# Designs tried in a protein design run: peptides against a protein of PDB entry 6DSZ. Part 344

Target 1, 361 residues: chain A of PDB entry 6DSZ
Amino acid sequence: NYVVTAQKPTAVNGCVTGHFTSAEDLNLLIAKNTRLEIYVVTAEGLRPVKEVGMYGKIAVMELFRPKGESKDLLFILTAKYNACILEYKQSGESIDIITRAHGNVQDRIGRPSETGIIGIIDPECRMIGLRLYDGLFKVIPLDRDNKELKAFNIRLEELHVIDVKFLYGCQAPTICFVYQDPQGRHVKTYEVSLREKEFNKGPWKQENVEAEASMVIAVPEPFGGAIIIGQESITYHNGDKYLAIAPPIIKQSTIVCHNRVDPNGSRYLLGDMEGRLFMLLLEKEEQMDGTVTLKDLRVELLGETSIAECLTYLDNGVVFVGSRLGDSQLVKLNVDSNEQGSYVVAMETFTNLGPIVDMCV

## One batch from the design tools (peptide; made by RFdiffusion4, then SolubleMPNN)

Design b2_p29_7_s4 (from b2_p29_7, 12 letters changed)
Fold by OpenDDE base, seed 5:
Parts: sequence; C-alpha cells; structure tokens
Structure b2_p29_7_s4 (fold): chain B 361 residues (1-361), chain A 29 residues (1-29)
Amino acid sequence: as target 1 above (361 residues)
Amino acid sequence: SLVEEALSSLEKDDEAAKALDKKAEEAKK
C-alpha cells in the first residue's frame, strides 16, 4: 500500500494582507485551492501560524473590519457557494478559527458568469456584494448578531459584467462596474438600497471605455472614484474628474492583478501576464480650498516576477507575489535599480508543484 | 527618478525593516 501522501496544494489563487490575528500583527493570508494559510509578517520573514481546510476551493477571500471590531474579520466564499465570516481567536497557546457567520449563497436558477465569481465588500462594512450569475447581483447584509449569512438578489440589466467594486466615500453603498454590450464596454455606477432591495441611479457613468477594459479599482478618499484598467489605457473617473493615460509599456501584456500600496490610494502595484510588475502612481494637486484632486496618472516598470495571480503589499517595500502558474515569491522593492534596470529582488521563492493531478487509480 | 522617489518613501528605518533589507541582500548574492 503506497500511501501516496496527498501533496498539499502549492498553486496560489488568492492572497490578502491585514490584521487578522491581532490589531497589531501584520498577516499574510494565502489561498491554495481548499487550503488557507495564515502567516505573521516578521522581520525574519513569514512565520506560519495556522492552516485551515475549507469546504471547497476558495473563490473569494477578503479582510474587512466592521465598526467596533479590534481586528479584521475574514470573508471566504468557495466555488461551491459556501460563504463564511471567520475570526481568529487565541487563548494562550490555543489558536482557534471561529466561524462568526456562515451560509450557502447558491441560487437554483442562474447562469454562472463566464468571468467567474466576484466578491466585494463595502468599505463601510454595510454589505457584501457577489456577482455569481449573469444578470444578478447578490447582497449579503452585514449584521453582527446574525450567525446565518442571508442573501438576496438584485437584478442587473447589464448581463455581461466584467468587474465590479464598491466605491469609497458614498452615503449609500455604491457599486462601480465594467460591463459589455453590443456597442462595447462601459462603466456604470449603482447605489444599492438595502431597504428596497433595488438599485438606484449611481453618481456617474462612462460610456464607450476601452474595448478591453477588464478591471475596476475603487480609489479611497480624498480622490474617490475608480480606476479602470484596459489593455492599452488606464482611466480615472470620480464623477467630476476624468483622466486617461495610454502608456505604451502596458500594451505588450495584459494587466491581470492589482494591489493598493497606500491607504489613501496614491500608489498601486500592477502585474501582467508576462510577470512584469508595475507601479501606478496618482499624482496629487492641492487646491486653494484645501481639496485634493488627481493631477495625473503615471505607470512605471519596477521589474519582473513570477506571473502573479494575486499581489499584496506587506510593508517596507516587501510584496508577496502569489502565483498559480509559477513559483510564488516574496520580493523586495529596492530604491536602487540593478544592472538590468530592475527594482525587484526575490527574497524567497515558494515552489509550485503544479496542479495535483488526482490520478484516481 | 519618479520610481526611486516613490520607492524611497516605502522604506522604514526600524529594526524590522533592517532585518528585511538584510534578508533581501542575502537573497541577491
């Protein structure tokens, strides 16, 4: 009997950074298929704290901090539509991962979207939004006392949503999304009414964006609004200000992931399909009234990494590159470029053994 | 450069930062 010790999955399909174990600890959370790995970021590198088996492939993994919580909670959605909110609890040496809430959010009727599962959390922690099926937006109200995650659907007229995010600084929860119709790709916003369980007209829209517009980044205050990333262009819109750039360097390969560096949304990391790592910079202009406006957008090549499925900035110029196709990496962003003009140095590499082919013998 | 200015502002001058920088230098060799 060869006990084929089932190798643990090594391909990364999600990563997030936050304060999950405590208010003070910086954590890296890594999704590897059905496995969640929790690390503390230390001066010596990544210290493993806990591994958690999930009831299915992790499809969404997001940290959020409701009002009155001292540390972040973790939302997970699996590819089987099992949703949970997890809390880390330590009591001496005993570590437990508590399920604060759970539910199954699968619908009996609906076409699963071709662009897969999208899960987003309102920055004010009023709701979770899910794009699971074409023509539906699922809402999970966030209630602290509710152990059962209940959801409802709102109909989307826009059947082909490419990406969606909640905006910052909105009185009501507001989504911004890229969608495709026969005329091309467009950006639209909707306010989400929890009371009426419907969409209201959002603050702005932009028709006829780039044909390959693929990602929405919600920008925090003081800028607000959203960044739309395409194949050839990067655009910003907040209802009052529009700005577009078309840096030739991004045209070579499709940007596939992003991560915010600054809490105020001044810098982002971008990864493309060739493993190139970029920094997106939001240049500020201070107005005479003390308001901050976006002056310009810049994109700068930092270097090359493994092809990122996900990126997360840790601290001190350290970035985790989660890779599905290659080895995941812990990289340092250096001020001084190397002889090749790269600002990226790999500090640690995590071998990807590829997909475990379950050879059912 | 704009990149160097942006990257310089990410560096911290604490013991944790110095240990990470040392680890990065060791990985560069």
Scores: peptide ipSAE 0.347, ipTM 0.796, DockQ to the pose 0.841
Fold by OpenDDE base, seed 2:
Structure b2_p29_7_s4 (fold): chain B 361 residues (1-361), chain A 29 residues (1-29)
Amino acid sequence: as target 1 above (361 residues)
Amino acid sequence: SLVEEALSSLEKDDEAAKALDKKAEEAKK
């Protein structure tokens, strides 16, 4: 009887940063299939705090801070549609992960979307949005006292949603999404009415975006709006301003992940299918009235890493590269390039043993 | 360069930054 010691999963399928353990601690949370790893980011690197087994593969993992919480809460959705909100509690040496709320959000009817599960949180923590099924947007209202995660569906006319985010700075929760129809790919916005449980017309739309538009980035204030990433182009739209760039360098490989560097959304990291790491820069223009507008977009190659499934900017130019296909890395972004013109230095590498092939012998 | 300007603003002038930079330099060896 070879006890095949169940190798802990090493492939990363999600990562997030925030203040989960305390208000002061910077955490990195890593999803590895059914395992959640919690680290504190320190000057010495990642300090492990706790590992948590989940009752299923983690499909969504998002940190959020409701009004009057001192630290972030963690939303998790599993591939089996089990949703929970988790809180970290420490009492002396005892570390507990408390379930604040739980629910199953599976529908009996609906076609699971081919592009998988999308989960998003309103920046003002009014709701969680879920794209689980074609033609449906599921809403989980966020209430402090609610231990049971209840959801309702709103019908989407747009059956093939590619990506969706909540926008910043909206009076009502507003989604921005890329969808595909027979005419191509488009961007649309909807306001989400919690009261009426319906969509209202959003502030803007953009018809006929790039055919391979795949990602939406919600941009914080003062810029607001969204960035749409395609195969050939990166576009910005906020209802008043539209700007598009088509840097030749992004045509070589598909951008597959992104992470915001600055709280104001002036910089983003982008990772492609070849493990190239880019910085997307939003150049600010100050108007005479004191309003801030986007002047230009730039994309700059930083260097190469493992193929990122997820990227997380930590602090001080340190980036976690979560990889599913290769080794995950901690990398440092340096001001000075090396002899190869790379600004990226690997600080630590986390060996990926690949998928645990359950060799049922 | 624009990259260098962008990257220079990510560096904090604190002890934690210096420790990370030292670790990065040690990882190049």
Scores: peptide ipSAE 0.370, ipTM 0.780, DockQ to the pose 0.837
Fold by OpenDDE base, seed 1:
Structure b2_p29_7_s4 (fold): chain B 361 residues (1-361), chain A 29 residues (1-29)
Amino acid sequence: as target 1 above (361 residues)
Amino acid sequence: SLVEEALSSLEKDDEAAKALDKKAEEAKK
């Protein structure tokens, strides 16, 4: 009986920051295959609070705060299409992760999308959207009293969705997505009617975006709209304003992940396939009427890290770099560059021992 | 620079910030 000490997964496949343990605590949540690690961000660094085993590989992990919740809830979807909404409860020293709702959202019929599982939450917490299968958008209505996550499908005419997000500031839940057809890649929006269980025409579209447009970032108010990240370009569109940049520096390596720094969407972190860390800056222009518009987009190189699978800004210029291919890192962004011109300093490194191939021998 | 200006606004003047900055300085050694 070789007790193969089942090495814990070390490769990170997702990370999120929010207030999960309490309203006051800043948490880092890390997905490592079937494991969820929960940390509190402290002055001393990451304090481990709980590890949770999931019934499958975590494919989606998103924090959200429904109206009248004091702290964030966690949505998890596994690669086996098990969905749950988790709540953290602490009673003295007893820590419980409570399943508020659960369900299996697998369809009997459907082609799994080649770009994998996408899960998104409406910023107003009206619904969860899932792109699981080509030509289908799955909706899970969010109801506070619903213990069973029930979903329905809306047919998407666009069969090859690359990425999708819910937009901010929309009267109805509105998705923005990049899709590919025989003519190239395009951006489209749809309103999601919960009542009619259909798509309505969204506020805007952009045909013929960059051929390698791969990511949608929904931008909060006051800007609203979305950022589309490609190989060569970064574009902003909100229905009224369009702005595109093509900074040569991003052409060197593909941007693979992003994270919002500011609640208002003024800054984002971008990570590329070479482990370069960038800041995307949204410059504001205040109009005479007091409206805020996007003046410009800028991309600035901060430094180099492990190749990020996911990025999350914590606080005080501290960033968690979740890596699947290399060591995950806790890095500090410094105001002053080092001798090499880098603003990034690794504070802590988390050794990645590679994928634990459970060789059931 | 624009970067320096952007990064300067991320730093907080609290004890948590100082502890993180100290940890970052220790990691540079």
Scores: peptide ipSAE 0.369, ipTM 0.783, DockQ to the pose 0.843
Fold by OpenDDE base, seed 4:
Structure b2_p29_7_s4 (fold): chain B 361 residues (1-361), chain A 29 residues (1-29)
Amino acid sequence: as target 1 above (361 residues)
Amino acid sequence: SLVEEALSSLEKDDEAAKALDKKAEEAKK
């Protein structure tokens, strides 16, 4: 009996940073298929803390901090629609990952979306939103005392949602999404009523965005609004201000992931299908009334990494590059470029042994 | 360069950003 020791998954399919282990610890959380790895970011690098086996492939992994929590909670959704909210607890040397809430959010009726599972959390932690099926938006209300994650569906008229995020600074939970119809791709917003379990008209829309608009980034205050990333263009809209750029450098390869660097949304990392790492810069303009507006958008090439499935900025110019196709990397952004004009230096490389093919025996 | 300015601030503004987030959390209590 050859016990084929199932090789641990090495391909990264998600990463997130936040304060999961404590309020003070900076954590890197890495999803590798069914495995969650938890690290503490230290001056010496990544310190492993815990590994957690999940009952399915991790499809969504998001940190969030409900009001009155001292540290972040972790939302996980699996590809089999098992949802959970996890809490880290440490008591001396005893480390426990506590399931605060769980549920299965699978519907009996619905076509799974071809673009996969999207999971988002309202910045004010009022709800979780899930795009699992075409023409449906699933809402999980966040209640502290609820151990059972219950969801309801709201019908979307827009059947082909490309990406969706919750906006910041909205009185009601508000989604912004790119969708496709026969006329092209468009951006729309909806307010989500928990009470009525319906969509209300959102603050703004933008018809006829770039045909290959693929990602929505919700921008925090003071800017607010959203960034829409396409193949050829990057656009900002907040209802009052619109700005678009078409930097030639992004046309060479499709941007596939992003991560916010600054809490205020002034900088983002962008990764493309060639492993190029960019910085998106939001130039601030302060008005005489103290309002902050977006002056300009800029995209700058930082260098090359492994092809990112996910990016997360850690601290001190350190970035984790989670790769599904190649080796994951811990990279440093340097102020000075090297001889090749790159600002990126690999600090550590994590060998990817390839996808675990589930051989159904 | 704009890149150098942006990268130079990462080393300095992270402490300031952490301090601002901490102040913003303290101001909400």
Scores: peptide ipSAE 0.350, ipTM 0.711, DockQ to the pose 0.193

Design b2_p29_8_s1 (from b2_p29_8, 10 letters changed)
Fold by OpenDDE base, seed 5:
Structure b2_p29_8_s1 (fold): chain B 361 residues (1-361), chain A 29 residues (1-29)
Amino acid sequence: as target 1 above (361 residues)
Amino acid sequence: SAAERAAAFATVVKPGYTKDGVYLDFPVY
């Protein structure tokens, strides 16, 4: 009897930081295929709290805090389009993960997008947006009392969406996306009307961005707008201000993940396909009227890590590097460089045993 | 190392997604 000890998945495909267990706790949540691991960030390191088995591979994992909630809720979408909103509840020593809402958001008709599943949440928690299929944007309205996640589709004229985010500081939920057409790649915005279940014209667009523009980062107020990351360039746009940089250092390898460091959107971590870790800095200019505008963008190489599938800043310069291809890491960002010029020090490494080939016996 | 880990987490994590502050001083030219 070969007890095939089913090895737990070790490859990380998602990570997020927030306040899931309580309003006071800082949590790291890690997605490993069908497994969700919940940690509390402590002075001693990562303390495991709970593991949750999901009925499918986790494709989207996002924390959000609706108005009136004391702590974050967790949105999960699986690769088979099962959606849920989860809440952490502790009663003494008993830990429960409560399903606040659930639903299947699969469409019977649609071409799955080549760039995979994209899930985003409006910063004001009005809706969840999903790009699952070409030419469709799925909306899940967020209602506190609804245990059933219902969704509707809005048709996108742009068939080849590369990435999409909700913008900050918008009266109506507004998406910003990179799309490709025969003329190249472009950026466009749409307002999402829940009432009419349609798109309205967004505040701005930019045609003919970099041909390899691949990521959108929504920037919080006071800057607002979005950052567009390509192979050779990084561009900021908010409708009024446009700024682009082309630092040679990013040309060597494709940036594949990002994470915001400062709540005001002044700094972002960037990871590339070679495991290089960068800091993107938004330089401020204060106007005479007290308004803050973007003065410049700068990219600095911090050091090297495992090839990141996902990045999340914890606190005190500690970053979790979630890796699919290599070992995941906790790393420390230092103000001063080491002898090799690196600002990154590995604190802890989590062995990745590689893809568990489910040998169907 | 265990010592490096201990040093890294020596500061109590404050509530919030990220700590507002300057962890890396990058010169603004």
Scores: peptide ipSAE 0.011, ipTM 0.422, DockQ to the pose 0.182
Fold by OpenDDE base, seed 4:
Structure b2_p29_8_s1 (fold): chain B 361 residues (1-361), chain A 29 residues (1-29)
Amino acid sequence: as target 1 above (361 residues)
Amino acid sequence: SAAERAAAFATVVKPGYTKDGVYLDFPVY
């Protein structure tokens, strides 16, 4: 009986930073297939706190803080559409991961989207949105007392959604998404009515964006709006202001992940398919009336890392590079470049042993 | 520019992420 000790998965397919273990702790959460690793970020580095086995491959992992919660809760959706909301509870030496709510959100009818599962949370924690199937947007209302995650579908006229996010600063939950039709790719917004279980017209739309527009970044206040990232261009739109840049450097490889550095959305890390790490900068212009507007967008090449599946800024210029294809890394961003012109220095490397092929016996 | 790069890595205290405005000093290996 060869007890094949199933090697723990090492490929990272998601990461998130927040305050999960306590209100004060800064955590790094890493999804490795069916495993969730929880770290505390310390001056000495990453301290492992807990590893949690999930009943399926983690497809979505997001931290959120509902009104009245002192720390973040964790939403997880598996590839088999099992959803849960998890809470970390520590009492002395006893560590418990509590399931606050759970449910299966699989539909009997629907074509799974080719671009995979997208899960998003409203910044005001009113709902979770899921793009699981073409032509459907699934909504999970967030209610504190609900132990059972129930969802409903809203029909999307746009069948080919590329990416979707909830916008910030909206009275009603509002999604912004890139979609493709025969005429190209476009950006549209919808308000989500929980009461009516329908979409209402959103605040803005932009037809005929870049043909390879692939990612939406919701920008916090004071800017608001969204950033649309393509192969050749980066575009900002908030309904009132439109600004696009086409830095030649991003044409070399497709940007595949992003992470916000500043709470006010002034800086974002971008990773491409070649492992290049960029900083996207939003330059502010303060108007006489105290309104903040976007003056300009700028992209700076920082250096090279492992090919990022996910990025998360920790603190003090330290970034976790979660890699599926290569070794994950902790990297330091420096103000000054090294001899090679890189602003990125690897601090720690986590060996990726490759994908665990679940041989279904 | 150097100034622009410096601004890119300017001391960003994320509210709630840093305690008392003190950055985590990760060991640089």
Scores: peptide ipSAE 0.021, ipTM 0.464, DockQ to the pose 0.049; fails the geometry check
Fold by OpenDDE base, seed 3:
Structure b2_p29_8_s1 (fold): chain B 361 residues (1-361), chain A 29 residues (1-29)
Amino acid sequence: as target 1 above (361 residues)
Amino acid sequence: SAAERAAAFATVVKPGYTKDGVYLDFPVY
């Protein structure tokens, strides 16, 4: 009887940080193909709490906290378009992952987008948005009482969406997206009407952004707006303020992932294809009327890590670097550089044994 | 500048919905 111990997947394809197990616990959730690993972040390091097998490769994993929830819920979408909202429930020593809602959001008709599945959650938890197919934006209304995730499609005139996010501080759910047409890449916003199941004109647009603009970051209040990251430039726009920088250092390698450090959106980690870790800083200017505006953007090279598929700031300058191509890491950000000029020190390394093929056992 | 870089790490925050500040004493390796 050869007990073939099926090797667990080690390549990380997603990570999120939040309060999933309790309101007080800080959790790191790691997606490794079909597996979800749940950790509690402790002074001693990452404490494993639960591993969850998913019915498919995890394509989207996002924590969100609906109004009135004491802890975060987890939205997962699989590559086969199975959606679920999960809740962690502990009763003494018994740990259960409860499915609060589920549904299949696959369409019979549609061209799967070349840039893959994008899933986003409205910051006010009014809806989930999905870009699954070209020319369609799928909306899942978030209703507490609904165990079935029902979705509807809104037609997008823009067929080639590169990235999309929900903006903060909007009366109606508002998406901001980069799209490509024959004239180049552009940024546009739409308000999403749940009632009418249609798009309304958004607050702003920016035509002819950088040709390689690839990522949208929604910026929380007080700044609001979005950051657009390209190959050569980083641009902020909120409808009133436009500011672009082109630091030469980012041109050397493509930025591929980001993570917000400060809850107010003052700092972001950026990772590139060479494993360089950057800090993007939003410098504040306080106006006489008490409004906060963006004064400047700055990028600082922190150091080198494994090539990040995903980044998440934990606490006390500790960052989890989720890697698909290399070893995942816990790294410490230091105020002072080492002898090599790096502000990054590896604390722990998690060996990546390579892509485990989708053996749904 | 070194001062600017230092300022980048001066504020330690909790991610997500928690208040700013250090609550975990990660081991210093």
Scores: peptide ipSAE 0.024, ipTM 0.416, DockQ to the pose 0.058
Fold by OpenDDE base, seed 1:
Structure b2_p29_8_s1 (fold): chain B 361 residues (1-361), chain A 29 residues (1-29)
Amino acid sequence: as target 1 above (361 residues)
Amino acid sequence: SAAERAAAFATVVKPGYTKDGVYLDFPVY
């Protein structure tokens, strides 16, 4: 009897930070293939709370807080298109992960997109959006009457969506996406009508962005709008203001992940394919009328980490670097550089033993 | 600048990913 101690997966394919266990707790949630690890961020470090097995590889993992909820709920979509909304419930020492809703959102007909599954949540929790298939945008309405995760599709004329996000501060749910056509890559916005189950014209578009534009970051108020990250450039656009930078330092390696540091969207962590960690800074300009506008964008190299699949800022300069290809890390960001000029110090390293193919034989 | 970096690494509390929205009252399974 070879007890194949099924080695737990160690490669990280997603991470998120929020208030899942309670309104007061700061949590780090880590997706490792089919496993979800839940930690509480404490002054002493990461305290493990629960591990959860999922019925499939986690493809999307997002925390969200509908109005009236005391803590964040967790949306998970698996690679096999099983969707669920999870709630953490603790009763004394008993910890339960409750499924609030579930459903399968697979379509019978559709071409899976080459860029994989994208799942996004409207900042106002009106809907979940899914880009699963080319030419389709799937919507899961979020309302009180939802007994199950039902979805409908809206046809996208843009067949090759690279990345998509919901924008902040929009009267109607509004998506912003980078897409590719024969003429290049472009950015477009659509309003999503739940009532009519269709797209309406969005507030803005930008044709002919950088050819390698790969990521959209939705920027919270007061700035609003989006950041578009390419190979050579970082661009901000909110319909009224356009600002682009092309810092030479980002050209050296492709930025592959990002994470918002603060709620107001003034700072973002960026990770590239070489494991370089950057801070993107949005500089504010306060107008005489009290409006806040973007003055400038700045990128600063912080240091080097494992190649990040995902990043999440925790607190007090601590960042979790989730790595698929290397060891995941907790790193500390410092105000002063070390002798090597790095502002990053590894606090903990989590050994990645490689993709454990759970051969569930 | 050092001051700018200090500000960049300031303590932050994340209130969650989303803002106010619809209340979801899903059946609990």
Scores: peptide ipSAE 0.016, ipTM 0.380, DockQ to the pose 0.059

